Peptides against a protein of PDB entry 6NYY. Designs and how they scored, part 87

Target 1, 212 residues: chain A of PDB entry 6NYY
Amino acid sequence: KHFEQAIERVIGGLEKKTQVLQPEEKKTVAYHEAGHAVAGWYLEHADPLLKVSIIPRGKGLGYAQYLPKEQYLYTKEQLLDRMCMTLGGRVSEEIFFGRITTGAQDDLRKVTQSAYAQIVQFGMNEKVGQISFDLPRQGDMVLEKPYSEATARLIDDEVRILINDAYKRTVALLTEKKADVEKVALLLLEKEVLDKNDMVELLGPRPFAEKS
Target 2, 212 residues: chain A of PDB entry 6NYY as posed
Amino acid sequence: KHFEQAIERVIGGLEKKTQVLQPEEKKTVAYHQAGHAVAGWYLEHADPLLKVSIIPRGKGLGYAQYLPKEQYLYTKEQLLDRMCMTLGGRVSEEIFFGRITTGAQDDLRKVTQSAYAQIVQFGMNEKVGQISFDLPRQGDMVLEKPYSEATARLIDDEVRILINDAYKRTVALLTEKKADVEKVALLLLEKEVLDKNDMVELLGPRPFAEKS

## One batch from the design tools (peptide; made by RFdiffusion4, then SolubleMPNN)

Design b2_p19_2_s2 (from b2_p19_2, 10 letters changed)
Fold by OpenDDE base, seed 5:
Structure b2_p19_2_s2 (fold): chain B 212 residues (1-212), chain A 19 residues (1-19)
Amino acid sequence: as target 1 above (212 residues)
Amino acid sequence: MMTIGGEEIEEELLEKQAA
């Protein structure tokens, strides 16, 4: 209990108990987080869900926590499933509300970073090829790109393709699992916090064995 | 503006990949 709360504080920041969300915003958060949770539940290479919450914390209005695997090597398929999980919130908002919010900003940042890394660091794109360039770190002087403007355009195009493919995959998944997203969202609105056991009770066991 | 999504794993993955 105390240790988990300490980890939660380090991870999610301090609970902003003072931030009262309007009912419509709280509903949006619930469906957003349900999208993440359900996507993660039904994606083979997503990390196991630990907790999902719509209680505002220091950095977010809601969050989903996952148990990271001690994994050092990732396949393209694994990275794609992670991207899909990360897009789950945005996709859920689109499916249920027919509108998108600013709530997915951090998710989109992560997806964007992952897509660029796959293409320019890991050589995972056939058109760009087996290349690896250091991405400018936050605070590094924008060094001249070690590639041509034509290559830069190609990278940008392939990043968009990769993200769009992940998005479409997530739309297909959460559309298929729309009833499950609804169940999770409604239970979140009731309990504000769900754990793995709540998800098992609601959806059944995760269809993928937790690779220890 | 507080964002809804806090996926820590990608930050850790990106940090591990950037290291």
Scores: peptide ipSAE 0.033, ipTM 0.625, DockQ to the pose 0.367
Fold by OpenDDE base, seed 4:
Structure b2_p19_2_s2 (fold): chain B 212 residues (1-212), chain A 19 residues (1-19)
Amino acid sequence: as target 1 above (212 residues)
Amino acid sequence: MMTIGGEEIEEELLEKQAA
Protein backbone atom coordinates (compact mmCIF):
# COMPACT_ATOMS: atom_id res chain seq x y z
CA LYS B 1 0.00 0.00 0.00
CA HIS B 2 2.50 2.69 1.04
CA PHE B 3 4.97 1.54 -1.59
CA GLU B 4 2.32 1.53 -4.32
CA GLN B 5 1.29 5.04 -3.30
CA ALA B 6 4.88 6.20 -3.47
CA ILE B 7 5.16 4.74 -6.98
CA GLU B 8 1.91 6.42 -7.99
CA ARG B 9 3.14 9.77 -6.69
CA VAL B 10 6.39 9.40 -8.58
CA ILE B 11 4.56 8.41 -11.76
CA GLY B 12 2.04 11.22 -11.29
CA GLY B 13 4.89 13.67 -10.79
CA LEU B 14 6.39 12.49 -14.07
CA GLU B 15 3.25 13.25 -16.07
CA LYS B 16 3.69 16.95 -15.33
CA LYS B 17 7.33 17.49 -16.28
CA THR B 18 8.49 15.48 -19.27
CA GLN B 19 6.80 16.40 -22.52
CA VAL B 20 9.34 14.25 -24.35
CA LEU B 21 8.79 10.72 -22.99
CA GLN B 22 5.60 8.97 -22.06
CA PRO B 23 5.48 8.00 -18.37
CA GLU B 24 5.96 4.32 -19.18
CA GLU B 25 8.95 5.08 -21.39
CA LYS B 26 10.47 7.29 -18.70
CA LYS B 27 9.92 4.50 -16.19
CA THR B 28 11.69 2.07 -18.52
CA VAL B 29 14.60 4.50 -18.87
CA ALA B 30 14.80 4.98 -15.10
CA TYR B 31 14.99 1.26 -14.40
CA HIS B 32 17.42 0.75 -17.28
CA GLU B 33 19.79 3.43 -15.99
CA ALA B 34 19.33 2.19 -12.42
CA GLY B 35 20.48 -1.22 -13.65
CA HIS B 36 23.69 0.28 -15.02
CA ALA B 37 24.25 2.36 -11.90
CA VAL B 38 23.72 -0.50 -9.43
CA ALA B 39 25.77 -2.96 -11.48
CA GLY B 40 28.60 -0.43 -11.58
CA TRP B 41 28.25 0.16 -7.83
CA TYR B 42 28.65 -3.49 -6.86
CA LEU B 43 31.22 -4.59 -9.46
CA GLU B 44 34.77 -4.21 -8.21
CA HIS B 45 36.35 -3.40 -11.54
CA ALA B 46 33.60 -1.12 -12.83
CA ASP B 47 34.43 2.55 -13.18
CA PRO B 48 33.20 4.87 -10.43
CA LEU B 49 29.77 6.35 -11.12
CA LEU B 50 29.77 10.12 -11.53
CA LYS B 51 26.22 10.75 -12.64
CA VAL B 52 23.12 8.94 -13.77
CA SER B 53 20.41 10.76 -15.67
CA ILE B 54 17.08 10.10 -17.32
CA ILE B 55 17.06 13.47 -19.05
CA PRO B 56 17.36 12.85 -22.78
CA ARG B 57 20.52 14.26 -24.32
CA GLY B 58 21.17 14.08 -28.02
CA LYS B 59 20.41 10.52 -29.13
CA GLY B 60 20.36 9.12 -25.58
CA LEU B 61 17.19 8.76 -23.52
CA GLY B 62 19.24 8.35 -20.38
CA TYR B 63 22.83 7.78 -19.42
CA ALA B 64 25.17 6.74 -16.67
CA GLN B 65 28.45 8.64 -16.63
CA TYR B 66 31.51 7.06 -15.11
CA LEU B 67 34.95 8.35 -14.34
CA PRO B 68 37.36 6.33 -16.45
CA LYS B 69 40.43 5.19 -14.61
CA GLU B 70 43.66 6.26 -16.19
CA GLN B 71 44.81 2.75 -16.98
CA TYR B 72 46.44 1.29 -20.05
CA LEU B 73 46.22 -2.39 -19.10
CA TYR B 74 42.98 -4.25 -18.54
CA THR B 75 42.59 -7.71 -17.09
CA LYS B 76 40.02 -10.21 -18.25
CA GLU B 77 38.19 -9.68 -14.94
CA GLN B 78 38.07 -5.94 -15.48
CA LEU B 79 36.69 -6.36 -18.97
CA LEU B 80 34.08 -8.82 -17.66
CA ASP B 81 32.88 -6.38 -14.99
CA ARG B 82 32.64 -3.66 -17.62
CA MET B 83 30.57 -5.98 -19.79
CA CYS B 84 28.30 -6.73 -16.82
CA MET B 85 27.85 -3.03 -16.10
CA THR B 86 27.02 -2.46 -19.77
CA LEU B 87 24.43 -5.24 -19.63
CA GLY B 88 22.89 -3.79 -16.44
CA GLY B 89 20.24 -1.82 -18.28
CA ARG B 90 18.98 -4.75 -20.34
CA VAL B 91 18.99 -7.02 -17.30
CA SER B 92 17.08 -4.48 -15.21
CA GLU B 93 14.39 -4.27 -17.88
CA GLU B 94 14.08 -8.05 -17.88
CA ILE B 95 13.88 -8.30 -14.07
CA PHE B 96 11.34 -5.52 -13.57
CA PHE B 97 9.23 -5.61 -16.73
CA GLY B 98 9.64 -9.13 -18.09
CA ARG B 99 10.33 -7.55 -21.47
CA ILE B 100 13.25 -6.08 -23.37
CA THR B 101 13.38 -2.92 -25.44
CA THR B 102 15.48 -1.50 -28.26
CA GLY B 103 17.09 0.82 -25.70
CA ALA B 104 19.94 -1.62 -25.11
CA GLN B 105 21.10 -1.71 -28.76
CA ASP B 106 24.16 0.44 -28.13
CA ASP B 107 24.99 -1.50 -24.97
CA LEU B 108 24.81 -4.79 -26.87
CA ARG B 109 27.01 -3.37 -29.61
CA LYS B 110 29.63 -2.41 -27.03
CA VAL B 111 29.44 -5.78 -25.31
CA THR B 112 29.74 -7.57 -28.65
CA GLN B 113 32.73 -5.48 -29.65
CA SER B 114 34.41 -6.09 -26.31
CA ALA B 115 33.83 -9.83 -26.51
CA TYR B 116 35.29 -10.09 -30.01
CA ALA B 117 38.26 -7.95 -29.03
CA GLN B 118 38.98 -10.13 -26.00
CA ILE B 119 38.95 -13.29 -28.09
CA VAL B 120 40.55 -12.27 -31.38
CA GLN B 121 42.78 -9.34 -30.38
CA PHE B 122 43.78 -9.86 -26.75
CA GLY B 123 44.14 -13.65 -26.79
CA MET B 124 42.00 -13.96 -23.65
CA ASN B 125 40.21 -17.17 -24.69
CA GLU B 126 41.83 -20.52 -23.98
CA LYS B 127 40.11 -22.39 -26.83
CA VAL B 128 40.92 -19.84 -29.49
CA GLY B 129 44.37 -19.38 -28.00
CA GLN B 130 47.06 -16.74 -27.98
CA ILE B 131 46.11 -15.08 -31.23
CA SER B 132 45.77 -11.47 -32.30
CA PHE B 133 44.01 -10.55 -35.51
CA ASP B 134 42.96 -7.14 -36.65
CA LEU B 135 39.22 -6.87 -36.89
CA PRO B 136 38.04 -5.30 -40.12
CA ARG B 137 37.28 -1.66 -39.54
CA GLN B 138 34.11 -0.14 -40.86
CA GLY B 139 34.85 0.57 -44.52
CA ASP B 140 37.72 -1.84 -44.94
CA MET B 141 37.26 -4.20 -47.82
CA VAL B 142 36.54 -7.55 -46.23
CA LEU B 143 39.91 -9.00 -47.02
CA GLU B 144 40.21 -12.74 -46.59
CA LYS B 145 40.04 -13.61 -42.92
CA PRO B 146 43.48 -14.60 -41.68
CA TYR B 147 41.91 -17.73 -40.15
CA SER B 148 39.89 -20.72 -41.31
CA GLU B 149 36.12 -21.09 -41.28
CA ALA B 150 36.52 -23.54 -38.42
CA THR B 151 38.33 -20.87 -36.42
CA ALA B 152 35.63 -18.36 -37.34
CA ARG B 153 32.95 -20.68 -35.96
CA LEU B 154 34.97 -21.26 -32.81
CA ILE B 155 35.35 -17.50 -32.32
CA ASP B 156 31.61 -16.96 -32.77
CA ASP B 157 30.80 -19.70 -30.27
CA GLU B 158 33.24 -18.40 -27.67
CA VAL B 159 31.93 -14.84 -28.10
CA ARG B 160 28.42 -16.07 -27.34
CA ILE B 161 29.67 -17.97 -24.31
CA LEU B 162 31.49 -14.92 -22.97
CA ILE B 163 28.49 -12.62 -23.46
CA ASN B 164 26.13 -15.17 -21.92
CA ASP B 165 28.41 -15.56 -18.92
CA ALA B 166 28.48 -11.80 -18.45
CA TYR B 167 24.70 -11.70 -18.82
CA LYS B 168 24.16 -14.45 -16.23
CA ARG B 169 26.54 -12.73 -13.83
CA THR B 170 24.61 -9.49 -14.26
CA VAL B 171 21.27 -11.24 -13.74
CA ALA B 172 22.53 -12.80 -10.53
CA LEU B 173 23.89 -9.49 -9.25
CA LEU B 174 20.85 -7.36 -10.06
CA THR B 175 18.48 -10.03 -8.75
CA GLU B 176 20.36 -9.96 -5.45
CA LYS B 177 20.33 -6.15 -5.52
CA LYS B 178 16.79 -5.84 -6.91
CA ALA B 179 15.64 -3.61 -4.06
CA ASP B 180 18.59 -1.29 -4.65
CA VAL B 181 17.80 -1.05 -8.37
CA GLU B 182 14.24 -0.13 -7.49
CA LYS B 183 15.37 2.53 -4.99
CA VAL B 184 17.65 4.10 -7.58
CA ALA B 185 14.98 3.95 -10.28
CA LEU B 186 12.37 5.58 -8.05
CA LEU B 187 14.75 8.32 -6.99
CA LEU B 188 15.68 8.90 -10.64
CA LEU B 189 12.01 9.34 -11.43
CA GLU B 190 11.86 12.02 -8.74
CA LYS B 191 15.16 13.84 -9.29
CA GLU B 192 15.90 12.91 -12.93
CA VAL B 193 19.63 13.18 -12.14
CA LEU B 194 21.60 11.44 -9.42
CA ASP B 195 25.21 11.89 -8.44
CA LYS B 196 27.63 9.81 -6.39
CA ASN B 197 26.39 11.37 -3.13
CA ASP B 198 22.80 10.43 -3.88
CA MET B 199 23.98 6.86 -4.48
CA VAL B 200 25.91 6.81 -1.19
CA GLU B 201 22.87 8.10 0.69
CA LEU B 202 20.65 5.53 -0.96
CA LEU B 203 22.87 2.43 -1.05
CA GLY B 204 25.63 3.21 1.41
CA PRO B 205 29.28 3.60 0.51
CA ARG B 206 30.52 1.72 -2.52
CA PRO B 207 31.98 -1.55 -1.23
CA PHE B 208 35.19 -1.09 -3.21
CA ALA B 209 37.82 1.48 -2.44
CA GLU B 210 38.22 3.95 -5.24
CA LYS B 211 41.78 3.73 -6.41
CA SER B 212 42.93 7.26 -5.90
CA MET A 1 19.04 4.95 -27.35
CA MET A 2 20.52 4.64 -23.86
CA THR A 3 24.24 5.23 -23.50
CA ILE A 4 26.67 4.39 -20.77
CA GLY A 5 29.35 7.00 -20.26
CA GLY A 6 32.41 4.84 -20.95
CA GLU A 7 32.40 4.57 -24.73
CA GLU A 8 35.87 5.98 -24.87
CA ILE A 9 37.56 3.05 -23.19
CA GLU A 10 36.70 0.25 -25.60
CA GLU A 11 37.38 2.47 -28.57
CA GLU A 12 40.53 3.63 -26.82
CA LEU A 13 41.53 0.05 -26.07
CA LEU A 14 41.01 -0.84 -29.70
CA GLU A 15 42.81 2.29 -30.89
CA LYS A 16 45.74 1.98 -28.48
CA GLN A 17 46.40 -1.55 -29.64
CA ALA A 18 46.36 -0.51 -33.28
CA ALA A 19 49.21 1.95 -32.62
Scores: peptide ipSAE 0.023, ipTM 0.595, DockQ to the pose 0.466
Fold by OpenDDE base, seed 3:
Structure b2_p19_2_s2 (fold): chain B 212 residues (1-212), chain A 19 residues (1-19)
Amino acid sequence: as target 1 above (212 residues)
Amino acid sequence: MMTIGGEEIEEELLEKQAA
C-alpha cells in the first residue's frame, strides 16, 4: 500500500484536487483513456495495463499505467502495437464523438518520434533502407542533415505511411471492440480509476499471456 | 494524456547506445 502510493506519486504527480473537469470533458477523457486501455488489452505486444485513471494529475487529464517489460530489443511489430495503443485515445474520440481534441497532442508526438526513430535510426523501412542517422538531440544545434533533401522527403513520406497504417489498424481494432471501449469508459465515469481486475471483470482475461 | 514510458524507451535506448 505505502509503496504503491509512493510509486504513483513519482509517476503520476500529486492529484490536482483543484482541477474539476466539466462533465463533457470528463466524458471525453473517459473514452480517450478507455481507447488506450482497450487497444492495449487486445494488442499482443502492448504492455500489460496496471491502472487507468481519469483523475487529473500533473499536466494530464487522465492516464493509463502499464507494467513495462524489461526489454532492450524491440521488433517492428512490437513498435507498431505500441504506436496503435498510443493512438487508441485519439481513435476512441473519433469513433464515439466524431470529433478530435487537443488531448492527443502528446500521444501524437510520441507516435511521430517512434516513427522517425524506426525509419531513420533503426533501419526498419525498406524504401529508406538499412540506414542509421543520429537525430538531433534536444538542445543540439540542428546540424545539417547527413542526407539529401530527396532522402528527407522520402523519410517524411514513409513516416506518414507508417503512422497512417498504425492509425487504420487502431480504427479497425477499436471499431470491432467498440462495445468494450464503451464498457470501460462508463465504468471509468463511475469509479474514476480502474485496475487490471476491473478490466478482467469487464472484458475477460487478456487474450495474450503476460510474458513475465 | 497517457504517460506511456515511450520517452524512457528512446532515452534508455539512446543511453545504452552511448555507454
Scores: peptide ipSAE 0.022, ipTM 0.547, DockQ to the pose 0.433; fails the geometry check
Fold by OpenDDE base, seed 2:
Structure b2_p19_2_s2 (fold): chain B 212 residues (1-212), chain A 19 residues (1-19)
Amino acid sequence: as target 1 above (212 residues)
Amino acid sequence: MMTIGGEEIEEELLEKQAA
């Protein structure tokens, strides 16, 4: 308990017990987090879900916690599944509410960064090619890009394609698993926090073996 | 919403590759 709370505090920040979400906002968060959880459940290369919560913490209204693998090398397929999992919240909102919220801003930032890193740093795009450039860190003086404006436009286009492909993949997955997303969301609204056992009880065993 | 997402991996990967 105390150790878990300490980890939760480090990961999620302080519980904002004073932040009372409106029922509709709480519902949106539940379906958003359910989208992440279900996407992660049915994606082979997603990290194992540890916990999903709709209790506001720090800057977040909810979160899904995964067991990170001690992995130093990632394949393109693994990065794609991670992008899809990260898009799961936004996609769930679209599927269930026909609208999107600002709740996915951090997710979109992460997906955007991942897409740029894949293309610009890891050389994972065939059109851009086997290049590796350092991305400016937040606060770095924007040094001149080591590539032409034409290359910059190509990068931007390929980033958009990659993100859109991940988005479409996530839409397809969560549309197929729509009933599962709803089950998770409804149970989140009841319990506020779900663990792996709750997910197994609700959805059955994860179809992919946890590579320990 | 701290999804342990791409940034942490990218920063960690970048830090591990720079070492």
Scores: peptide ipSAE 0.019, ipTM 0.558, DockQ to the pose 0.407; fails the geometry check

Design b2_p19_2_s3 (from b2_p19_2, 8 letters changed)
Fold by OpenDDE base, seed 4:
Structure b2_p19_2_s3 (fold): chain B 212 residues (1-212), chain A 19 residues (1-19)
Amino acid sequence: as target 1 above (212 residues)
Amino acid sequence: SMTIGGEEEVEKLLEKQAE
């Protein structure tokens, strides 16, 4: 309660009423955010949804806020579900509109970064193996890659496989839950902001026990 | 081109407000 109220205050202060979206763009945002919300709802290792909004904030046209678990260690399964949740917006656009927009750029960046980190930093790929290399930071001179060009190609291939697997998993999930995505999207278009209670009313209780 | 926001972690939101 107090934490949720603090989050609402912080969020309410950041709501810039500065961008009026056209109705069709607002619809795209609603279905995109509904995709994130529903994916997060039905993925076991996704973080619990706190709030979903189609009110533009900062550089985002909408957002879904999640309560991160206080954890220092992440499993491969957790990282996969987070990737799927992050892809939920793009997948929702594909399912409902048969087209994709530039709206998923930041999501794809996050997914790409996660995939590379899993393979190159966390040693979570069997083909690449138990390796850990620092990814070049933005602005670091192209230091010689600590691995061969053959390894670079392997990494790139395995990153694509991982992202594609996450994408397919998300497509399967949101196709199964298509009616739920629609319910959330329609309610977003009415209310602009949904909380966890709205989601429970629409979808029923989240099927995974919240770690209290 | 603006992006449609995805997951925003509460911690990252707090960091962006402090900048």
Scores: peptide ipSAE 0.198, ipTM 0.678, DockQ to the pose 0.168
Fold by OpenDDE base, seed 5:
Structure b2_p19_2_s3 (fold): chain B 212 residues (1-212), chain A 19 residues (1-19)
Amino acid sequence: as target 1 above (212 residues)
Amino acid sequence: SMTIGGEEEVEKLLEKQAE
């Protein structure tokens, strides 16, 4: 409670009340955020949703906030579900509008980073194998890659496969739950902000026990 | 171009306000 209130105060202070979105853009944001929210709701290894908002803040036109699990170890399955949740916004736009926007840029960046990390840092790809290389950090001189160009091509191919698999999984999920995405999006357009309780009222209890 | 926000970890929001 106190921590959530502190977070709300911190977040509320970052809300840019000054950016008025056009109605069509506001609709796009609502369905995008609904995609994230619903994907996170029905993916076992996604973090629990705390809040979803279509009120612009900082550089974001909307956001979904999740309570991260206090975990230090992630399985491949957990990382996949997190990727799917992150793709939920883009997938929702595709399903409902038949078009995609630039709105998913940060999501795609996160998914891309996760996919590369899984393959080249965590050794989670059978074709690339049990390897771990440090990814160049932003600002590090691009040192010579410690692997061949053939390995680089293999990594790129396997990254695309992993992201595409996550995308297809997300499409399947949100297509199945299309009515739920619509409900959340419409309620977002009315209330602008939804919490966990609003989601429970709309969708029923989350089907996965919150692992304390 | 403004992006539509995705998953924001609550911890990262607290760090950005402390700067």
Scores: peptide ipSAE 0.207, ipTM 0.684, DockQ to the pose 0.167; fails the geometry check
Fold by OpenDDE base, seed 1:
Structure b2_p19_2_s3 (fold): chain B 212 residues (1-212), chain A 19 residues (1-19)
Amino acid sequence: as target 1 above (212 residues)
Amino acid sequence: SMTIGGEEEVEKLLEKQAE
């Protein structure tokens, strides 16, 4: 209660009422956010949805807020489901509109960063193997890579494979749940903001027990 | 071009607002 209220106060102050989206753009945002919300709802290892909004903020045209679990260790399966949830917006756009927009840029950046981290920091790829290298930070002199150009190509290929696998998984999920994505998107267009209770009313209870 | 906001982890939002 107190934490949710604090979040709402902080969030409510950031809602810029001033950005009027065109109806078609607002529709795109609604389906994009519905994709995130529904993917997160039906992925076991996704964080619980708190709020989804199509009210523009200074940093985005919509958003989905999740309550992260306090965890220090992530499994490969957890990271995959997080990638799928992050791809949910892009996938929803593809399924419903047959076209993609620039709206997923930040999502794709996050997915790309996660995929590289899994392969080159966490040793989670069998072909690349049990390696851990620091990813160059923005502004660090890219010193010589501690691996060959052949290894660099392998990393790039395996990153693409991992992202494509996550994408395909998300396509399969949101295609199966297409009617649910549409229900959420339509309600977003009406209410602009949905919470967990709205999602339960639309979709039923989340099929995964909240790990206390 | 504005992006459609993705997953905002509440913690990261609070950290970015405190900076």
Scores: peptide ipSAE 0.201, ipTM 0.686, DockQ to the pose 0.165
Fold by OpenDDE base, seed 2:
Structure b2_p19_2_s3 (fold): chain B 212 residues (1-212), chain A 19 residues (1-19)
Amino acid sequence: as target 1 above (212 residues)
Amino acid sequence: SMTIGGEEEVEKLLEKQAE
């Protein structure tokens, strides 16, 4: 309660009420965020949704907030579901509008970073194998890659495969749950902010027990 | 170009307010 209220105060203070989105852009944001919310709702290893908003904040036009689990170790399955949830916005745009926007740039960056980390840091790809290399930080001089150009191409190919598999999984999920995405999007357009209780009212209880 | 924020972790929001 006190922590949630503190978060709400923090969030409310950062809401830039001043950016008036065009109705079509606001609709795009609503369906995008609904895609994230619904994907997270129906993915076992996704974090529980706390709040979803289409009120612009900072650099974001909308956002979904999740309760992070205090965990230090992630499975491949957990990372995949997180990737799918992160792709939920882009997938929703594709399903409902037949077009994609620049709105998913940060999501795609996160997915890309996760995919590379899985393959080159965590050794989670069978073709690349049990390797671990530090990814160059933004701004670090690109030191010579500790692997051949052939290995670099293999890594790039396997990253693409992993992301595409996550994308296809998300398309399948949100296509199945298309009506739920629409319900959430429409309610977002009405209320601008939804919480977990709103989601339960719309979709029923989340099918996965919150490991509190 | 503004992006749609997607997932925001609560911890990162608290860090941005402390700066």
Scores: peptide ipSAE 0.198, ipTM 0.682, DockQ to the pose 0.146

Design b2_p19_2_s4 (from b2_p19_2, 11 letters changed)
Fold by OpenDDE base, seed 4:
Structure b2_p19_2_s4 (fold): chain B 212 residues (1-212), chain A 19 residues (1-19)
Amino acid sequence: as target 1 above (212 residues)
Amino acid sequence: MMTRGGEDIVEQLLEKQAK
């Protein structure tokens, strides 16, 4: 209990008890977080879900907390699944509401950063090749790119392709698991907070062995 | 992962424009 609360405070900040979401917004958040939760549940290389909440905390309206693996090396496949999990909220909104909200901004930022890192830093794109450049930090006047404008365009194109592939994969997954997303979302609306045990009760055991 | 409200987005956009 104390350890979980400490982690919650670090990740989410203090509960904004004063932030009352409108029912429709709360519904949107529930389905958004359910999308993350279900995507993470059915993606092999996603981190195991610890908790999902639609209680507003800090600047967040809801959150899904995952157990980070003590992992130092990531494969391309692992990074893709993490991207898909990250897109789960946006995809859920699209599937259930036929509209997208601003709620996925942080997710899209993370996905974008991951995609650029994979292509530019990790050499994980065949077209761009086995290159590794430092990404400009915010505020660095990168006067000269270490690569040509043609390479810059190629990078941008391949980033878009990678993100779109992750998006399509997530759409396929959450469409297949649409009923599960619904179950999680509805239970979130009822309980506001779900843990791993709630997810097991709803969805059955996670189909991937937890690397203990 | 965290769903963010529009207020935070507006603030972030304003902060980015002010730099």
Scores: peptide ipSAE 0.183, ipTM 0.715, DockQ to the pose 0.136
Fold by OpenDDE base, seed 3:
Structure b2_p19_2_s4 (fold): chain B 212 residues (1-212), chain A 19 residues (1-19)
Amino acid sequence: as target 1 above (212 residues)
Amino acid sequence: MMTRGGEDIVEQLLEKQAK
């Protein structure tokens, strides 16, 4: 108990007891986090869920915590599943509310960065080809792109295609698992925090073995 | 890896103004 709380404080920061969300915002957060949790549960290459919370911590209104794999090499399929899991919150909002919120800003940033990295750093796109360029770091003045404007347009197009494919995959998954997202969201609204055991009780065992 | 839901935009704006 004390050790887990210490790890939670290090990772999630202190609970902001002063941040009271309106019921509708709390509902939005619950369904958003349920989307992440369920997507991660049913995607083979997603990291295993440890905890999901709708208690505001630091700058976040909610969070899903995963056990990272000690992995240094990522496949294209693994990166796609990670993108889908990251899009799970936005997709859940779309499915259940028919509207989107600003809550997915950080998720979309991560997905965008991953998509660009896959195409221009890892050479994972057939149209762009086997290229690897350093992405400008935050604060670097991009003076000159190491590629033509035509290549830049191609990269931008292929990034959008990749993100849209991940989005569509996530929509298909969470539509199929819509009842599971609802169950998780409702239980989050009741308990505010769920762990892996709660998810197993609610959804059954995760269909993928934890890679040791 | 922890995935955050909604960010407090107001808090972020205030932190950016305070720097």
Scores: peptide ipSAE 0.130, ipTM 0.700, DockQ to the pose 0.105
Fold by OpenDDE base, seed 1:
Structure b2_p19_2_s4 (fold): chain B 212 residues (1-212), chain A 19 residues (1-19)
Amino acid sequence: as target 1 above (212 residues)
Amino acid sequence: MMTRGGEDIVEQLLEKQAK
């Protein structure tokens, strides 16, 4: 109990009970978070869902909390599934509303950073090759890139390709599981907070063995 | 509208590599 509350405070800050979302915005948040939750449920290398909430906290209107694995090495496949889970909210909005909102801004930032790191730090792209450069940190002097402008263009193109591939994979998954996303979203609108047990009751057991 | 997706994957990876 105390540990979960501490994690919730770190992730969400104080619950803003005073921020009343319009019903349509609350619906958007519910489907967005349901997209994350369902994507994480059906992706093998996604972290297990602990909690999903549409109660506004700090700057967040909703959140999905996962149990991080104590993992030091990540495969390309694991990073892809994590990207897909992160895109789950945006994809859910597209599938259910036919429109996208600013709600995915932080998700897209994370996906962009992950894609960039995979290509320029981890050498995981065949076209760019086995390279590893430090990501420019905020405040670092704009040092000349250690690669040509042609390589910069190639990196930009391959980042887009990687993100688009993750997006397409997420669209395929959440389209297949569309009814499950709706079940989760509707229950979120009723309960505002769901845990792993609620997900098991709705969707059945997660199809992947919990790696101990 | 800010929704929080998963943890910062890049920051986590970098922190784990620095350790």
Scores: peptide ipSAE 0.142, ipTM 0.586, DockQ to the pose 0.507
Fold by OpenDDE base, seed 5:
Structure b2_p19_2_s4 (fold): chain B 212 residues (1-212), chain A 19 residues (1-19)
Amino acid sequence: as target 1 above (212 residues)
Amino acid sequence: MMTRGGEDIVEQLLEKQAK
């Protein structure tokens, strides 16, 4: 309990007990978080879900917490599944509400960063090739790009392709698992917080062995 | 509305490499 609360404080900040979401906003958060949870459940290379919550904390209105794997090397396939999991909230909103919200801002930031890193740091794109450039860190003087404007355009195009492919994959997955997303969302609206055991009760055991 | 649904893979990879 105390250790989990400490981790929750680090990840989510303090619970904003005073922030009352309107029922429609709370519903949106529930389906958003359910999208993350279900995507993570059915993606082989996603990290195991620890907790999903629609209780506002710090700056967040909801969150899904995962157990990071003690992994140092990531394959392209693993990074794709992680991108799909991260897109799960946005995709859930699209599927269930036919509209998107600002709720996915941080998710899209992470997906964007991952896509650029795959292409320009990890050399994982065939068109761009086996290159590795340091991405400017926040606050670094944007030094001249070590590549041409033509290469910059190519990178941008390939980033869009990669993100779009991840998005389409996530749409396909959550459309297939639409009933599961709804089950999780409805239970979130009831309990506000779910753990791994709640997910097992709803969906059955995760189809992928937890790599011990 | 900040929903947190993903780890910063880049930051995590960099942190793991720095360790």
Scores: peptide ipSAE 0.153, ipTM 0.585, DockQ to the pose 0.475; fails the geometry check

